# Peptides against a protein of PDB entry 7VSI: the designs that were tried, part 25

Target 1, 32 residues: chain A of PDB entry 7VSI
Amino acid sequence: EDISEDPSWARVVNLNALLMMAVAVFLWGFYA

## One batch from the design tools (peptide; made by RFdiffusion4, then SolubleMPNN)

Design b2_p16_4_s3 (from b2_p16_4, 14 letters changed)
Fold by OpenDDE base, seed 4:
Structure b2_p16_4_s3 (fold): chain B 32 residues (1-32), chain A 16 residues (1-16)
Amino acid sequence: as target 1 above (32 residues)
Amino acid sequence: SVAELLEALFRLMAEV
């Protein structure tokens, strides 16, 4: 079973992951 | 803390 990522979608997911981490850091910094 | 982070997430959702 091949679980390899499509490189274009992998990039989209990785960029969204980075954005979500940035949002999480700002929320943590502001409210905690 | 994790509790404070969850509280922040709920606050964000309440603003939308």
Scores: peptide ipSAE 0.066, ipTM 0.533, DockQ to the pose 0.049
Fold by OpenDDE base, seed 5:
Parts: structure tokens; C-alpha cells; sequence
Structure b2_p16_4_s3 (fold): chain B 32 residues (1-32), chain A 16 residues (1-16)
């Protein structure tokens, strides 16, 4: 079985990853 | 630090 990423879900996951990274940076900047 | 980030995350979740 090949572990292939569906292009549509890849985009959704990548956008969520970017949002989470942005939130993490803001939390770090404000509280740490 | 990671600990400070966790505290920040829990603080945010407590406000939601």
C-alpha cells in the first residue's frame, strides 16, 4: 500500500498547519 | 519555553 496524500486534503491540512503556527507565534510573543 | 507555551494555550482555552 502506497501512502499517497490527496491534493485537496493536503491543502486543507497545510492551511490548518499555517493557522496553528501563526497562533503559536502570537502566544509565544505575548506570554513567553 | 514549551512550558510557558502550554500555560498560554491553557489560558486561551479557559477564555473560550
Amino acid sequence: as target 1 above (32 residues)
Amino acid sequence: SVAELLEALFRLMAEV
Scores: peptide ipSAE 0.067, ipTM 0.534, DockQ to the pose 0.049
Fold by OpenDDE base, seed 3:
Formats: sequence, C-alpha cells, structure tokens
Structure b2_p16_4_s3 (fold): chain B 32 residues (1-32), chain A 16 residues (1-16)
Amino acid sequence: as target 1 above (32 residues)
Amino acid sequence: SVAELLEALFRLMAEV
C-alpha cells in the first residue's frame, strides 16, 4: 500500500518522537 | 502555562 511505512524510517521517526517528548518535559520543568 | 512553554520553546530555538 502507498501509505505503508518503511520499517527503518518508522523506527527513526519513533525515536525522534520520544526525544522530542523528553525535550518538552525538560522545557516544562525548567521554565513553567 | 502554554504561554510559558511557548516562551521556553522559542528561547531554546534562539540558543541554537
């Protein structure tokens, strides 16, 4: 299917999503 | 607050 994720890039995106969530928590903890 | 989070985000962006 045209919308199916490449497994390698899906993993990279998921890892970056987790990293961005961690950054958001640190920003909240430091400034808010 | 959301406003403080946005300020923090832009502050981080300005430091890069």
Scores: peptide ipSAE 0.066, ipTM 0.534, DockQ to the pose 0.051
Fold by OpenDDE base, seed 1:
Structure b2_p16_4_s3 (fold): chain B 32 residues (1-32), chain A 16 residues (1-16)
Amino acid sequence: as target 1 above (32 residues)
Amino acid sequence: SVAELLEALFRLMAEV
């Protein structure tokens, strides 16, 4: 309970994390 | 390199 995530916000955060990881890979591929 | 990646990140942030 102390550190349990709200399932809806957990999904939003996970999707944004995946999006940011994809952007990071493209930035790495393009500039580095 | 990490420096180049940071430059890329700041470029992206500057365009938003």
Scores: peptide ipSAE 0.066, ipTM 0.535, DockQ to the pose 0.053

Design b2_p16_4_s4 (from b2_p16_4, 13 letters changed)
Fold by OpenDDE base, seed 5:
Structure b2_p16_4_s4 (fold): chain B 32 residues (1-32), chain A 16 residues (1-16)
Amino acid sequence: as target 1 above (32 residues)
Amino acid sequence: LVDALLAALFAAMAEV
């Protein structure tokens, strides 16, 4: 079964990953 | 520092 990513959904997932990393850095910067 | 890091983050998001 081909596990290749759809280019439009790959962009959505990558954007969400970057947003989650940003939130994690802000939480770390506030509490640590 | 914070403004520069935030700007770098937004630049990275714009390239996705």
Scores: peptide ipSAE 0.065, ipTM 0.545, DockQ to the pose 0.556
Fold by OpenDDE base, seed 4:
Structure b2_p16_4_s4 (fold): chain B 32 residues (1-32), chain A 16 residues (1-16)
Amino acid sequence: as target 1 above (32 residues)
Amino acid sequence: LVDALLAALFAAMAEV
């Protein structure tokens, strides 16, 4: 099995990961 | 603070 990422989907996943991390930091900053 | 955090977030997104 090739586990290599498709470059277009890799970008979409990485963008969503960054957005989710930013949301998590803002929630942490609000409630902690 | 918020402006700097948003700027850093947008800069990080631009590098992906």
Scores: peptide ipSAE 0.066, ipTM 0.547, DockQ to the pose 0.497
Fold by OpenDDE base, seed 2:
Structure b2_p16_4_s4 (fold): chain B 32 residues (1-32), chain A 16 residues (1-16)
Amino acid sequence: as target 1 above (32 residues)
Amino acid sequence: LVDALLAALFAAMAEV
């Protein structure tokens, strides 16, 4: 079984991860 | 602060 990431989907996942981290930091900065 | 964080975020996105 090949578990290698498709390069286009890897980029989409990485972009979403960065967006989620940004949202988390903004929520932390606002409520903490 | 927020503007600098957004600028850093956009810079990080450009490297993905």
Scores: peptide ipSAE 0.070, ipTM 0.554, DockQ to the pose 0.521
Fold by OpenDDE base, seed 3:
Structure b2_p16_4_s4 (fold): chain B 32 residues (1-32), chain A 16 residues (1-16)
Amino acid sequence: as target 1 above (32 residues)
Amino acid sequence: LVDALLAALFAAMAEV
């Protein structure tokens, strides 16, 4: 089974990860 | 601290 990431989907996942981290920072800033 | 976190965020965005 090939578990290698497709380069286009890898970029989409990485962009979503960064967006989720940005949301987490805003939530941290709101409740801290 | 905040400036270093912003720099790290921008560096991470440049990798995508």
Scores: peptide ipSAE 0.056, ipTM 0.532, DockQ to the pose 0.577

Design b2_p16_5_s1 (from b2_p16_5, 12 letters changed)
Fold by OpenDDE base, seed 3:
Structure b2_p16_5_s1 (fold): chain B 32 residues (1-32), chain A 16 residues (1-16)
Amino acid sequence: as target 1 above (32 residues)
Amino acid sequence: SEVLEELLKKILEVLS
């Protein structure tokens, strides 16, 4: 299907999602 | 900062 995820870019997006979650946890731990 | 703390608390409030 034309709107299906490219497997290489799917991995890049997933890694960025994990990094953003880690940053959010550190901000939470430092300020909240 | 005070502003960031308040924003984080609001985000956590919505997620809870």
Scores: peptide ipSAE 0.045, ipTM 0.480, DockQ to the pose 0.043
Fold by OpenDDE base, seed 4:
Structure b2_p16_5_s1 (fold): chain B 32 residues (1-32), chain A 16 residues (1-16)
Amino acid sequence: as target 1 above (32 residues)
Amino acid sequence: SEVLEELLKKILEVLS
């Protein structure tokens, strides 16, 4: 419980994580 | 592909 996530903020973080991964893939595709 | 399908499932999992 001490490190439990707020469900709404967890979604925000997860969506940003997905965006970061998408950007990483596009950068990889562009420069590699 | 199976990989693409799994990725889409993960995206929908986050959105739901």
Scores: peptide ipSAE 0.035, ipTM 0.441, DockQ to the pose 0.632
Fold by OpenDDE base, seed 2:
Structure b2_p16_5_s1 (fold): chain B 32 residues (1-32), chain A 16 residues (1-16)
Amino acid sequence: as target 1 above (32 residues)
Amino acid sequence: SEVLEELLKKILEVLS
């Protein structure tokens, strides 16, 4: 593959993405 | 909070 991810860092990034989405949902629920 | 609300509204506008 032309561009690949390190599996361990991919998991860290995915977890952070989930956390950011949760924060966004909480902000949405609180202010909108 | 007021600025955040406005920014959130703009983001939600794009997402809708």
Scores: peptide ipSAE 0.043, ipTM 0.479, DockQ to the pose 0.042
Fold by OpenDDE base, seed 1:
Structure b2_p16_5_s1 (fold): chain B 32 residues (1-32), chain A 16 residues (1-16)
Amino acid sequence: as target 1 above (32 residues)
Amino acid sequence: SEVLEELLKKILEVLS
């Protein structure tokens, strides 16, 4: 019983976070 | 696109 992350899903979330940050930067760079 | 541009500008305004 803990709120700590499962290491496998933590990687999936972190990679998706990085992808979303990259997309956000490109959207910012293109439109703003 | 225009809505997205306005939203992005508002986010940038808060961050900068």
Scores: peptide ipSAE 0.046, ipTM 0.483, DockQ to the pose 0.043

Design b2_p16_5_s2 (from b2_p16_5, 13 letters changed)
Fold by OpenDDE base, seed 4:
Structure b2_p16_5_s2 (fold): chain B 32 residues (1-32), chain A 16 residues (1-16)
Amino acid sequence: as target 1 above (32 residues)
Amino acid sequence: SAVLQALLEQMLAVLA
């Protein structure tokens, strides 16, 4: 498939997405 | 950071 994800990089991207969401929530909680 | 706070508040407003 043309735009299929590599499983190993999919995990790395998903973990970073979750970390970014957590950071965003902490920033929101502290400033907003 | 006033800009950061404003951005976070706008993101919340969009999701509310």
Scores: peptide ipSAE 0.059, ipTM 0.544, DockQ to the pose 0.045
Fold by OpenDDE base, seed 1:
Structure b2_p16_5_s2 (fold): chain B 32 residues (1-32), chain A 16 residues (1-16)
Amino acid sequence: as target 1 above (32 residues)
Amino acid sequence: SAVLQALLEQMLAVLA
C-alpha cells in the first residue's frame, strides 16, 4: 500500500500541528 | 502541572 502523504490529510495534520503549538505557547506563557 | 510546564519550557528552549 502507498504510504505517500495525502494532500488533504496533510493539511489537516499541519493545521493541527499549528494549533497544538499555539496551545503549547499559551500554556507555557501562563504557567512558566 | 509542574511536569507539563517543565516539558514545554524545554521544548521551547530547544526551538529558541
Scores: peptide ipSAE 0.062, ipTM 0.561, DockQ to the pose 0.061
Fold by OpenDDE base, seed 5:
Structure b2_p16_5_s2 (fold): chain B 32 residues (1-32), chain A 16 residues (1-16)
Amino acid sequence: as target 1 above (32 residues)
Amino acid sequence: SAVLQALLEQMLAVLA
């Protein structure tokens, strides 16, 4: 048993996290 | 839009 991240899915998750942060900043910049 | 703005403001408040 191991809770270590799968390298391929780790990249996918990290990229999605960065994209969501960028979208949040753009939404803040436009509406707030 | 109003809900989105309020949510973003709350997120900023947590980070500030």
Scores: peptide ipSAE 0.058, ipTM 0.548, DockQ to the pose 0.048
Fold by OpenDDE base, seed 3:
Structure b2_p16_5_s2 (fold): chain B 32 residues (1-32), chain A 16 residues (1-16)
Amino acid sequence: as target 1 above (32 residues)
Amino acid sequence: SAVLQALLEQMLAVLA
């Protein structure tokens, strides 16, 4: 079974990871 | 909320 990343989906996942980290920083700034 | 605040504090404590 091939578990290597598709380059197009790798970009989508990485961009969403960055967006989620930005949201986490804003939540930290608001509550912590 | 208190739950969200506690979760954020724990995450920061693990990462710091």
Scores: peptide ipSAE 0.057, ipTM 0.541, DockQ to the pose 0.049

Design b2_p16_5_s3 (from b2_p16_5, 12 letters changed)
Fold by OpenDDE base, seed 2:
Structure b2_p16_5_s3 (fold): chain B 32 residues (1-32), chain A 16 residues (1-16)
Amino acid sequence: as target 1 above (32 residues)
Amino acid sequence: SEVLEALLKKILEVLS
């Protein structure tokens, strides 16, 4: 099996990662 | 700053 990422799904994962980072920053800004 | 520019470029790279 090849475990290399599919480019389309890699983008979806990266977008979700960025969204989670944004949420983390806003939570940090609100509660810290 | 250069750091901010690099981060913004990386974000745009992921979005495109």
Scores: peptide ipSAE 0.036, ipTM 0.445, DockQ to the pose 0.461
Fold by OpenDDE base, seed 1:
Structure b2_p16_5_s3 (fold): chain B 32 residues (1-32), chain A 16 residues (1-16)
Amino acid sequence: as target 1 above (32 residues)
Amino acid sequence: SEVLEALLKKILEVLS
């Protein structure tokens, strides 16, 4: 079984990753 | 900055 990402799911994962990074930055800015 | 610009470009890349 190949481990290559499905393009649509790769985009969903990337968008969620960016969203989580944004939240992390705001948490860092607020609590640190 | 170059870093900020690169980050913005990456965001646009993902959204495209």
Scores: peptide ipSAE 0.038, ipTM 0.453, DockQ to the pose 0.617
Fold by OpenDDE base, seed 3:
Parts: sequence; C-alpha cells; structure tokens
Structure b2_p16_5_s3 (fold): chain B 32 residues (1-32), chain A 16 residues (1-16)
Amino acid sequence: as target 1 above (32 residues)
Amino acid sequence: SEVLEALLKKILEVLS
C-alpha cells in the first residue's frame, strides 16, 4: 500500500493547518 | 527573531 500524500490534497491540508493556527492566535490575543 | 523568520519561511513554502 502506498501511503504517499496526494500533492494537491497535501497543500489543502497544509493551508487549513495554517488557518487553524491563525484562529488560535486570534483567540489567544482576544481572551488571554 | 529567528523563530519568526522560520515561521514566515514555512508560510511561503506552503503557499508556493
């Protein structure tokens, strides 16, 4: 079985990871 | 800082 990431979906996942980190920073900045 | 530079580089890496 090949477990290599599809390049297109790998990029989508990475972008969503960055989005989530940005949201976390905004929540930290607003409530902490 | 070097940490900030590394983070910015990672962002550019993902976007390219």
Scores: peptide ipSAE 0.037, ipTM 0.452, DockQ to the pose 0.492
Fold by OpenDDE base, seed 4:
Structure b2_p16_5_s3 (fold): chain B 32 residues (1-32), chain A 16 residues (1-16)
Amino acid sequence: as target 1 above (32 residues)
Amino acid sequence: SEVLEALLKKILEVLS
């Protein structure tokens, strides 16, 4: 069985990952 | 910086 990502969902996941990283950076900048 | 440029390019890559 292949576990390769569906390209559309891969993009969604990647976007969310980037958003989370952005949030983390802002929190870091605000509290650190 | 080059690091910032690389990050921005990665962001654009994902958005593309």
Scores: peptide ipSAE 0.039, ipTM 0.457, DockQ to the pose 0.577

Design b2_p16_5_s4 (from b2_p16_5, 12 letters changed)
Fold by OpenDDE base, seed 5:
Structure b2_p16_5_s4 (fold): chain B 32 residues (1-32), chain A 16 residues (1-16)
Amino acid sequence: as target 1 above (32 residues)
Amino acid sequence: EEVLKLLLELMLAVLS
Protein backbone atom coordinates (compact mmCIF):
# COMPACT_ATOMS: atom_id res chain seq x y z
CA GLU B 1 0.00 0.00 0.00
CA ASP B 2 2.78 2.46 0.88
CA ILE B 3 4.29 2.55 -2.64
CA SER B 4 1.35 1.30 -4.70
CA GLU B 5 0.43 3.45 -7.72
CA ASP B 6 -2.55 5.80 -7.74
CA PRO B 7 -4.45 5.00 -10.97
CA SER B 8 -4.67 8.61 -12.19
CA TRP B 9 -0.98 9.36 -11.62
CA ALA B 10 0.00 6.02 -13.10
CA ARG B 11 -1.77 7.10 -16.30
CA VAL B 12 -0.01 10.49 -16.33
CA VAL B 13 3.39 8.84 -15.87
CA ASN B 14 2.70 6.25 -18.57
CA LEU B 15 1.59 8.91 -21.08
CA ASN B 16 4.73 10.94 -20.42
CA ALA B 17 6.82 7.79 -20.82
CA LEU B 18 5.19 7.12 -24.21
CA LEU B 19 5.86 10.71 -25.29
CA MET B 20 9.53 10.40 -24.36
CA MET B 21 9.78 7.07 -26.19
CA ALA B 22 8.26 8.64 -29.33
CA VAL B 23 10.83 11.45 -29.21
CA ALA B 24 13.60 8.89 -28.72
CA VAL B 25 12.41 6.95 -31.78
CA PHE B 26 12.41 10.10 -33.93
CA LEU B 27 15.89 11.07 -32.73
CA TRP B 28 17.20 7.58 -33.37
CA GLY B 29 15.61 7.49 -36.82
CA PHE B 30 17.15 10.80 -37.85
CA TYR B 31 20.59 10.80 -36.22
CA ALA B 32 21.52 7.09 -36.06
CA GLU A 1 17.97 -1.57 -35.39
CA GLU A 2 18.63 -3.11 -31.98
CA VAL A 3 17.95 0.19 -30.18
CA LEU A 4 14.72 0.67 -32.15
CA LYS A 5 13.56 -2.84 -31.28
CA LEU A 6 14.29 -2.23 -27.59
CA LEU A 7 12.34 1.05 -27.66
CA LEU A 8 9.33 -0.59 -29.31
CA GLU A 9 9.47 -3.48 -26.85
CA LEU A 10 9.50 -1.00 -23.97
CA MET A 11 6.50 0.86 -25.45
CA LEU A 12 4.55 -2.40 -25.68
CA ALA A 13 5.48 -3.21 -22.08
CA VAL A 14 4.07 0.13 -20.91
CA LEU A 15 0.85 -0.40 -22.89
CA SER A 16 0.28 -3.91 -21.47
Scores: peptide ipSAE 0.099, ipTM 0.613, DockQ to the pose 0.292
Fold by OpenDDE base, seed 2:
Structure b2_p16_5_s4 (fold): chain B 32 residues (1-32), chain A 16 residues (1-16)
Amino acid sequence: as target 1 above (32 residues)
Amino acid sequence: EEVLKLLLELMLAVLS
């Protein structure tokens, strides 16, 4: 069983990671 | 400031 990332799902995960980082920036900006 | 810099670096790394 290969554990290599599927390029399409890797992209979805990366986009979600970016969204979470954006949320982190806003939380840091408003509450820290 | 340093936290923001690190976050920006991570975002750029993901986009590359």
Scores: peptide ipSAE 0.095, ipTM 0.608, DockQ to the pose 0.371
Fold by OpenDDE base, seed 1:
Structure b2_p16_5_s4 (fold): chain B 32 residues (1-32), chain A 16 residues (1-16)
Amino acid sequence: as target 1 above (32 residues)
Amino acid sequence: EEVLKLLLELMLAVLS
């Protein structure tokens, strides 16, 4: 099979990435 | 501030 992203899982990964980046931003803002 | 800026740019890249 090809290495192209499944659209539904790509969305899940992107949303989780956004969530983790938001958490990282708040941690950076608060502790750094 | 640099890391924060990079994180924001990355978020915008994911959203676009």
Scores: peptide ipSAE 0.101, ipTM 0.615, DockQ to the pose 0.318
Fold by OpenDDE base, seed 4:
Structure b2_p16_5_s4 (fold): chain B 32 residues (1-32), chain A 16 residues (1-16)
Amino acid sequence: as target 1 above (32 residues)
Amino acid sequence: EEVLKLLLELMLAVLS
């Protein structure tokens, strides 16, 4: 519990992770 | 294609 993720912030981080992965896909598609 | 596959798997892992 002490180091468990706050559910609200976990959601924010996960959504940003998805955005970064989308950017990675576009960069891969454009340059590879 | 392997990089794309891994990225898709990571996206699915985040969504689960």
Scores: peptide ipSAE 0.098, ipTM 0.611, DockQ to the pose 0.306

Design b2_p16_6_s1 (from b2_p16_6, 12 letters changed)
Fold by OpenDDE base, seed 5:
Formats: structure tokens, sequence, C-alpha cells
Structure b2_p16_6_s1 (fold): chain B 32 residues (1-32), chain A 16 residues (1-16)
């Protein structure tokens, strides 16, 4: 199986990863 | 702070 990412889905995944990191920073800032 | 925000913005622009 070729593990090559579809460029459009790779962008969606990377954007979601970035949004999750932002949410994690906001949670840290709120509870710490 | 501005330099860090600019670097974050650059990374966002590379993803979009």
Amino acid sequence: as target 1 above (32 residues)
Amino acid sequence: IQDLLDEILKQIQEIL
C-alpha cells in the first residue's frame, strides 16, 4: 500500500491538527 | 511576540 497522502486531505488533516493545538493552548491558559 | 505571531501565521499560510 502506498502511504502517499492526497494533497487536499493532507491540508484538511494539518488544519485540524493546528486547531487542536490551539484548543489545547486555550485549555492550558484557562486552567493553569 | 510579533515575530512569533508572524512565524505562526506563516505556518498557517503554508497549511491552507
Scores: peptide ipSAE 0.039, ipTM 0.455, DockQ to the pose 0.439
Fold by OpenDDE base, seed 4:
Structure b2_p16_6_s1 (fold): chain B 32 residues (1-32), chain A 16 residues (1-16)
Amino acid sequence: as target 1 above (32 residues)
Amino acid sequence: IQDLLDEILKQIQEIL
């Protein structure tokens, strides 16, 4: 099996991961 | 703090 990520989709996933981390930090800042 | 910010910015630049 080729486990290599497509570079374009890898970038999209990484950007979404960053956005989700930012949302998590905002939620932490709001409730903590 | 500055070193941490530089590392965060570097990681952001790797995904953009």
Scores: peptide ipSAE 0.037, ipTM 0.447, DockQ to the pose 0.367
Fold by OpenDDE base, seed 1:
Structure b2_p16_6_s1 (fold): chain B 32 residues (1-32), chain A 16 residues (1-16)
Amino acid sequence: as target 1 above (32 residues)
Amino acid sequence: IQDLLDEILKQIQEIL
């Protein structure tokens, strides 16, 4: 098994990471 | 600031 990420799934994961970071920043801005 | 925004935009474009 190659440990390389499937390019399509890597993109989905990266998009979700960006969304999570955005949500975290908004929550920080709202509560801090 | 502009250079940082351009770098962030570039990283977003690499992910999309």
Scores: peptide ipSAE 0.036, ipTM 0.443, DockQ to the pose 0.390
Fold by OpenDDE base, seed 3:
Structure b2_p16_6_s1 (fold): chain B 32 residues (1-32), chain A 16 residues (1-16)
Amino acid sequence: as target 1 above (32 residues)
Amino acid sequence: IQDLLDEILKQIQEIL
């Protein structure tokens, strides 16, 4: 089965992943 | 908070 991502939903997921990584880096920078 | 961040990081390192 070829698991192909829908290009529109792939972009939404990637943007949310980027935002979550940015928040995680800030939390790490302040508390670690 | 730091203990929570360390636990999250540990879980990520076990998966990757």
Scores: peptide ipSAE 0.045, ipTM 0.484, DockQ to the pose 0.060

Design b2_p16_6_s2 (from b2_p16_6, 13 letters changed)
Fold by OpenDDE base, seed 4:
Structure b2_p16_6_s2 (fold): chain B 32 residues (1-32), chain A 16 residues (1-16)
Amino acid sequence: as target 1 above (32 residues)
Amino acid sequence: VDALLQELLELILKVL
């Protein structure tokens, strides 16, 4: 399938997404 | 708060 996610890379992307959300929450908590 | 923490933990475990 030409547009299917590789399961290993999907996990890496999802972990980075969680990291980015955590950073965003900390920034929000610090500046808001 | 406790329910939100549990949902957050479940989300993390879903991604791992």
Scores: peptide ipSAE 0.034, ipTM 0.446, DockQ to the pose 0.498
Fold by OpenDDE base, seed 1:
Structure b2_p16_6_s2 (fold): chain B 32 residues (1-32), chain A 16 residues (1-16)
Amino acid sequence: as target 1 above (32 residues)
Amino acid sequence: VDALLQELLELILKVL
């Protein structure tokens, strides 16, 4: 089976990951 | 710090 990522979905997932990282940094900055 | 920020920005631009 080809386990290569679909480029469009890879971008969506990566953007979502960056957004989650940003949220995590804001939470860290607020509570830590 | 500046180099790390640059690498971070490059990563962001790569994802976009």
Scores: peptide ipSAE 0.034, ipTM 0.442, DockQ to the pose 0.436
Fold by OpenDDE base, seed 2:
Structure b2_p16_6_s2 (fold): chain B 32 residues (1-32), chain A 16 residues (1-16)
Amino acid sequence: as target 1 above (32 residues)
Amino acid sequence: VDALLQELLELILKVL
């Protein structure tokens, strides 16, 4: 099986990863 | 800070 990422879904996953990192930074900035 | 912000913006634009 080819384990290569579909380029469209790779962008969706990467965007969600960035959003989750931003949320983590906001939580860190608010509570720390 | 400026350079880090630019690298962060480039990363965001790469994902879009």
Scores: peptide ipSAE 0.035, ipTM 0.451, DockQ to the pose 0.498
Fold by OpenDDE base, seed 5:
Structure b2_p16_6_s2 (fold): chain B 32 residues (1-32), chain A 16 residues (1-16)
Amino acid sequence: as target 1 above (32 residues)
Amino acid sequence: VDALLQELLELILKVL
């Protein structure tokens, strides 16, 4: 219970994680 | 490329 995620916020966090990964790949593509 | 795109799309669909 203490470490359980709300399903709606879990989705938001996962989408943000994917967005940050995409940004990192774009930055790598331009500057490396 | 096609296989990598498929894996990426499957990952996105799991998150949605």
Scores: peptide ipSAE 0.034, ipTM 0.449, DockQ to the pose 0.496

Design b2_p16_6_s3 (from b2_p16_6, 12 letters changed)
Fold by OpenDDE base, seed 5:
Structure b2_p16_6_s3 (fold): chain B 32 residues (1-32), chain A 16 residues (1-16)
Amino acid sequence: as target 1 above (32 residues)
Amino acid sequence: VDALLEELARLILEVL
């Protein structure tokens, strides 16, 4: 079974990962 | 509101 990622969904996931990291840094910098 | 955001932020940071 090929577990190769669809290139379109890979981009969506990567952008969401970057957004979540930016939110995490914001929360750390502002509230911690 | 601010205290709830601080608590939410702490909870997220505890899991990360």
Scores: peptide ipSAE 0.039, ipTM 0.512, DockQ to the pose 0.047
Fold by OpenDDE base, seed 4:
Structure b2_p16_6_s3 (fold): chain B 32 residues (1-32), chain A 16 residues (1-16)
Amino acid sequence: as target 1 above (32 residues)
Amino acid sequence: VDALLEELARLILEVL
């Protein structure tokens, strides 16, 4: 089974991961 | 803090 990621979709997922991390940091900074 | 900012910058540059 090839489990390699499509490079274009990998980038989209990684960008969304960064956005989620930014949201998490803002939530932490606001409520903690 | 500085090492965390460096890692964050690296992750950003890997995605761009």
Scores: peptide ipSAE 0.040, ipTM 0.466, DockQ to the pose 0.545
Fold by OpenDDE base, seed 1:
Structure b2_p16_6_s3 (fold): chain B 32 residues (1-32), chain A 16 residues (1-16)
Amino acid sequence: as target 1 above (32 residues)
Amino acid sequence: VDALLEELARLILEVL
């Protein structure tokens, strides 16, 4: 089984990771 | 609401 990422789904995951990191920084800055 | 958001934020921050 090839475990290589599909380039389109890799981009979606990376964009969601960046969004989640931005949300996490705002949550940290405001509530912690 | 605010206290629940603070608790949710803390739980998220514990995993990060």
Scores: peptide ipSAE 0.039, ipTM 0.510, DockQ to the pose 0.049
Fold by OpenDDE base, seed 3:
Structure b2_p16_6_s3 (fold): chain B 32 residues (1-32), chain A 16 residues (1-16)
Amino acid sequence: as target 1 above (32 residues)
Amino acid sequence: VDALLEELARLILEVL
């Protein structure tokens, strides 16, 4: 399938997305 | 607050 995601890369992307959301929440909590 | 932290922990473990 031309649009199927590799499960190992899917996990790496999801972990990076979670890390970026955590950083954004810490910045919001400190400056807002 | 405690229940929200437990739910956040479950979501983190689901992504790992």
Scores: peptide ipSAE 0.037, ipTM 0.449, DockQ to the pose 0.452

Design b2_p16_6_s4 (from b2_p16_6, 13 letters changed)
Fold by OpenDDE base, seed 5:
Structure b2_p16_6_s4 (fold): chain B 32 residues (1-32), chain A 16 residues (1-16)
Amino acid sequence: as target 1 above (32 residues)
Amino acid sequence: IAALLEQLFAQILEIL
């Protein structure tokens, strides 16, 4: 079974990862 | 939630 990512879902996951990293940086900057 | 995140980040910065 091929475990390669579907290109459409890969984009969604990558964008969410970037958003989560941005949020984490803002939380770090605000609270720490 | 915010207070828990504050504590988490404080703990991370203490380790680093």
Scores: peptide ipSAE 0.049, ipTM 0.513, DockQ to the pose 0.040
Fold by OpenDDE base, seed 2:
Structure b2_p16_6_s4 (fold): chain B 32 residues (1-32), chain A 16 residues (1-16)
Amino acid sequence: as target 1 above (32 residues)
Amino acid sequence: IAALLEQLFAQILEIL
């Protein structure tokens, strides 16, 4: 099976990853 | 939820 990422879904996942990193930085900055 | 995420994040930072 080809494990290559679909370019459209890869972009969605990458954007969600960046949002989760922003949330992580928020939690670190305010609670850790 | 935020408290759980804080705990998970702290655990990840401890491992890294």
Scores: peptide ipSAE 0.059, ipTM 0.541, DockQ to the pose 0.053
Fold by OpenDDE base, seed 1:
Structure b2_p16_6_s4 (fold): chain B 32 residues (1-32), chain A 16 residues (1-16)
Amino acid sequence: as target 1 above (32 residues)
Amino acid sequence: IAALLEQLFAQILEIL
């Protein structure tokens, strides 16, 4: 398969995405 | 980074 996601790296990326979304919500709540 | 996100959020809220 040309585009496949390694399940261990998928988990790392998804966790980082959730952390970044949480940071974005805090920044929105504080500055907007 | 925080300053760039502030500007991004401000621009989004101006459009909405």
Scores: peptide ipSAE 0.054, ipTM 0.525, DockQ to the pose 0.041
Fold by OpenDDE base, seed 4:
Structure b2_p16_6_s4 (fold): chain B 32 residues (1-32), chain A 16 residues (1-16)
Amino acid sequence: as target 1 above (32 residues)
Amino acid sequence: IAALLEQLFAQILEIL
């Protein structure tokens, strides 16, 4: 319970994680 | 941020 994620903020963080992964792949594809 | 990621990718590719 003490370190349990709030479901609404967990969704926001997960969506941002997916966006960051997409950006990383595009940067990799362009510069690597 | 983009420049730091570019450097990170370059470093990874040098190791691989």
Scores: peptide ipSAE 0.052, ipTM 0.521, DockQ to the pose 0.039

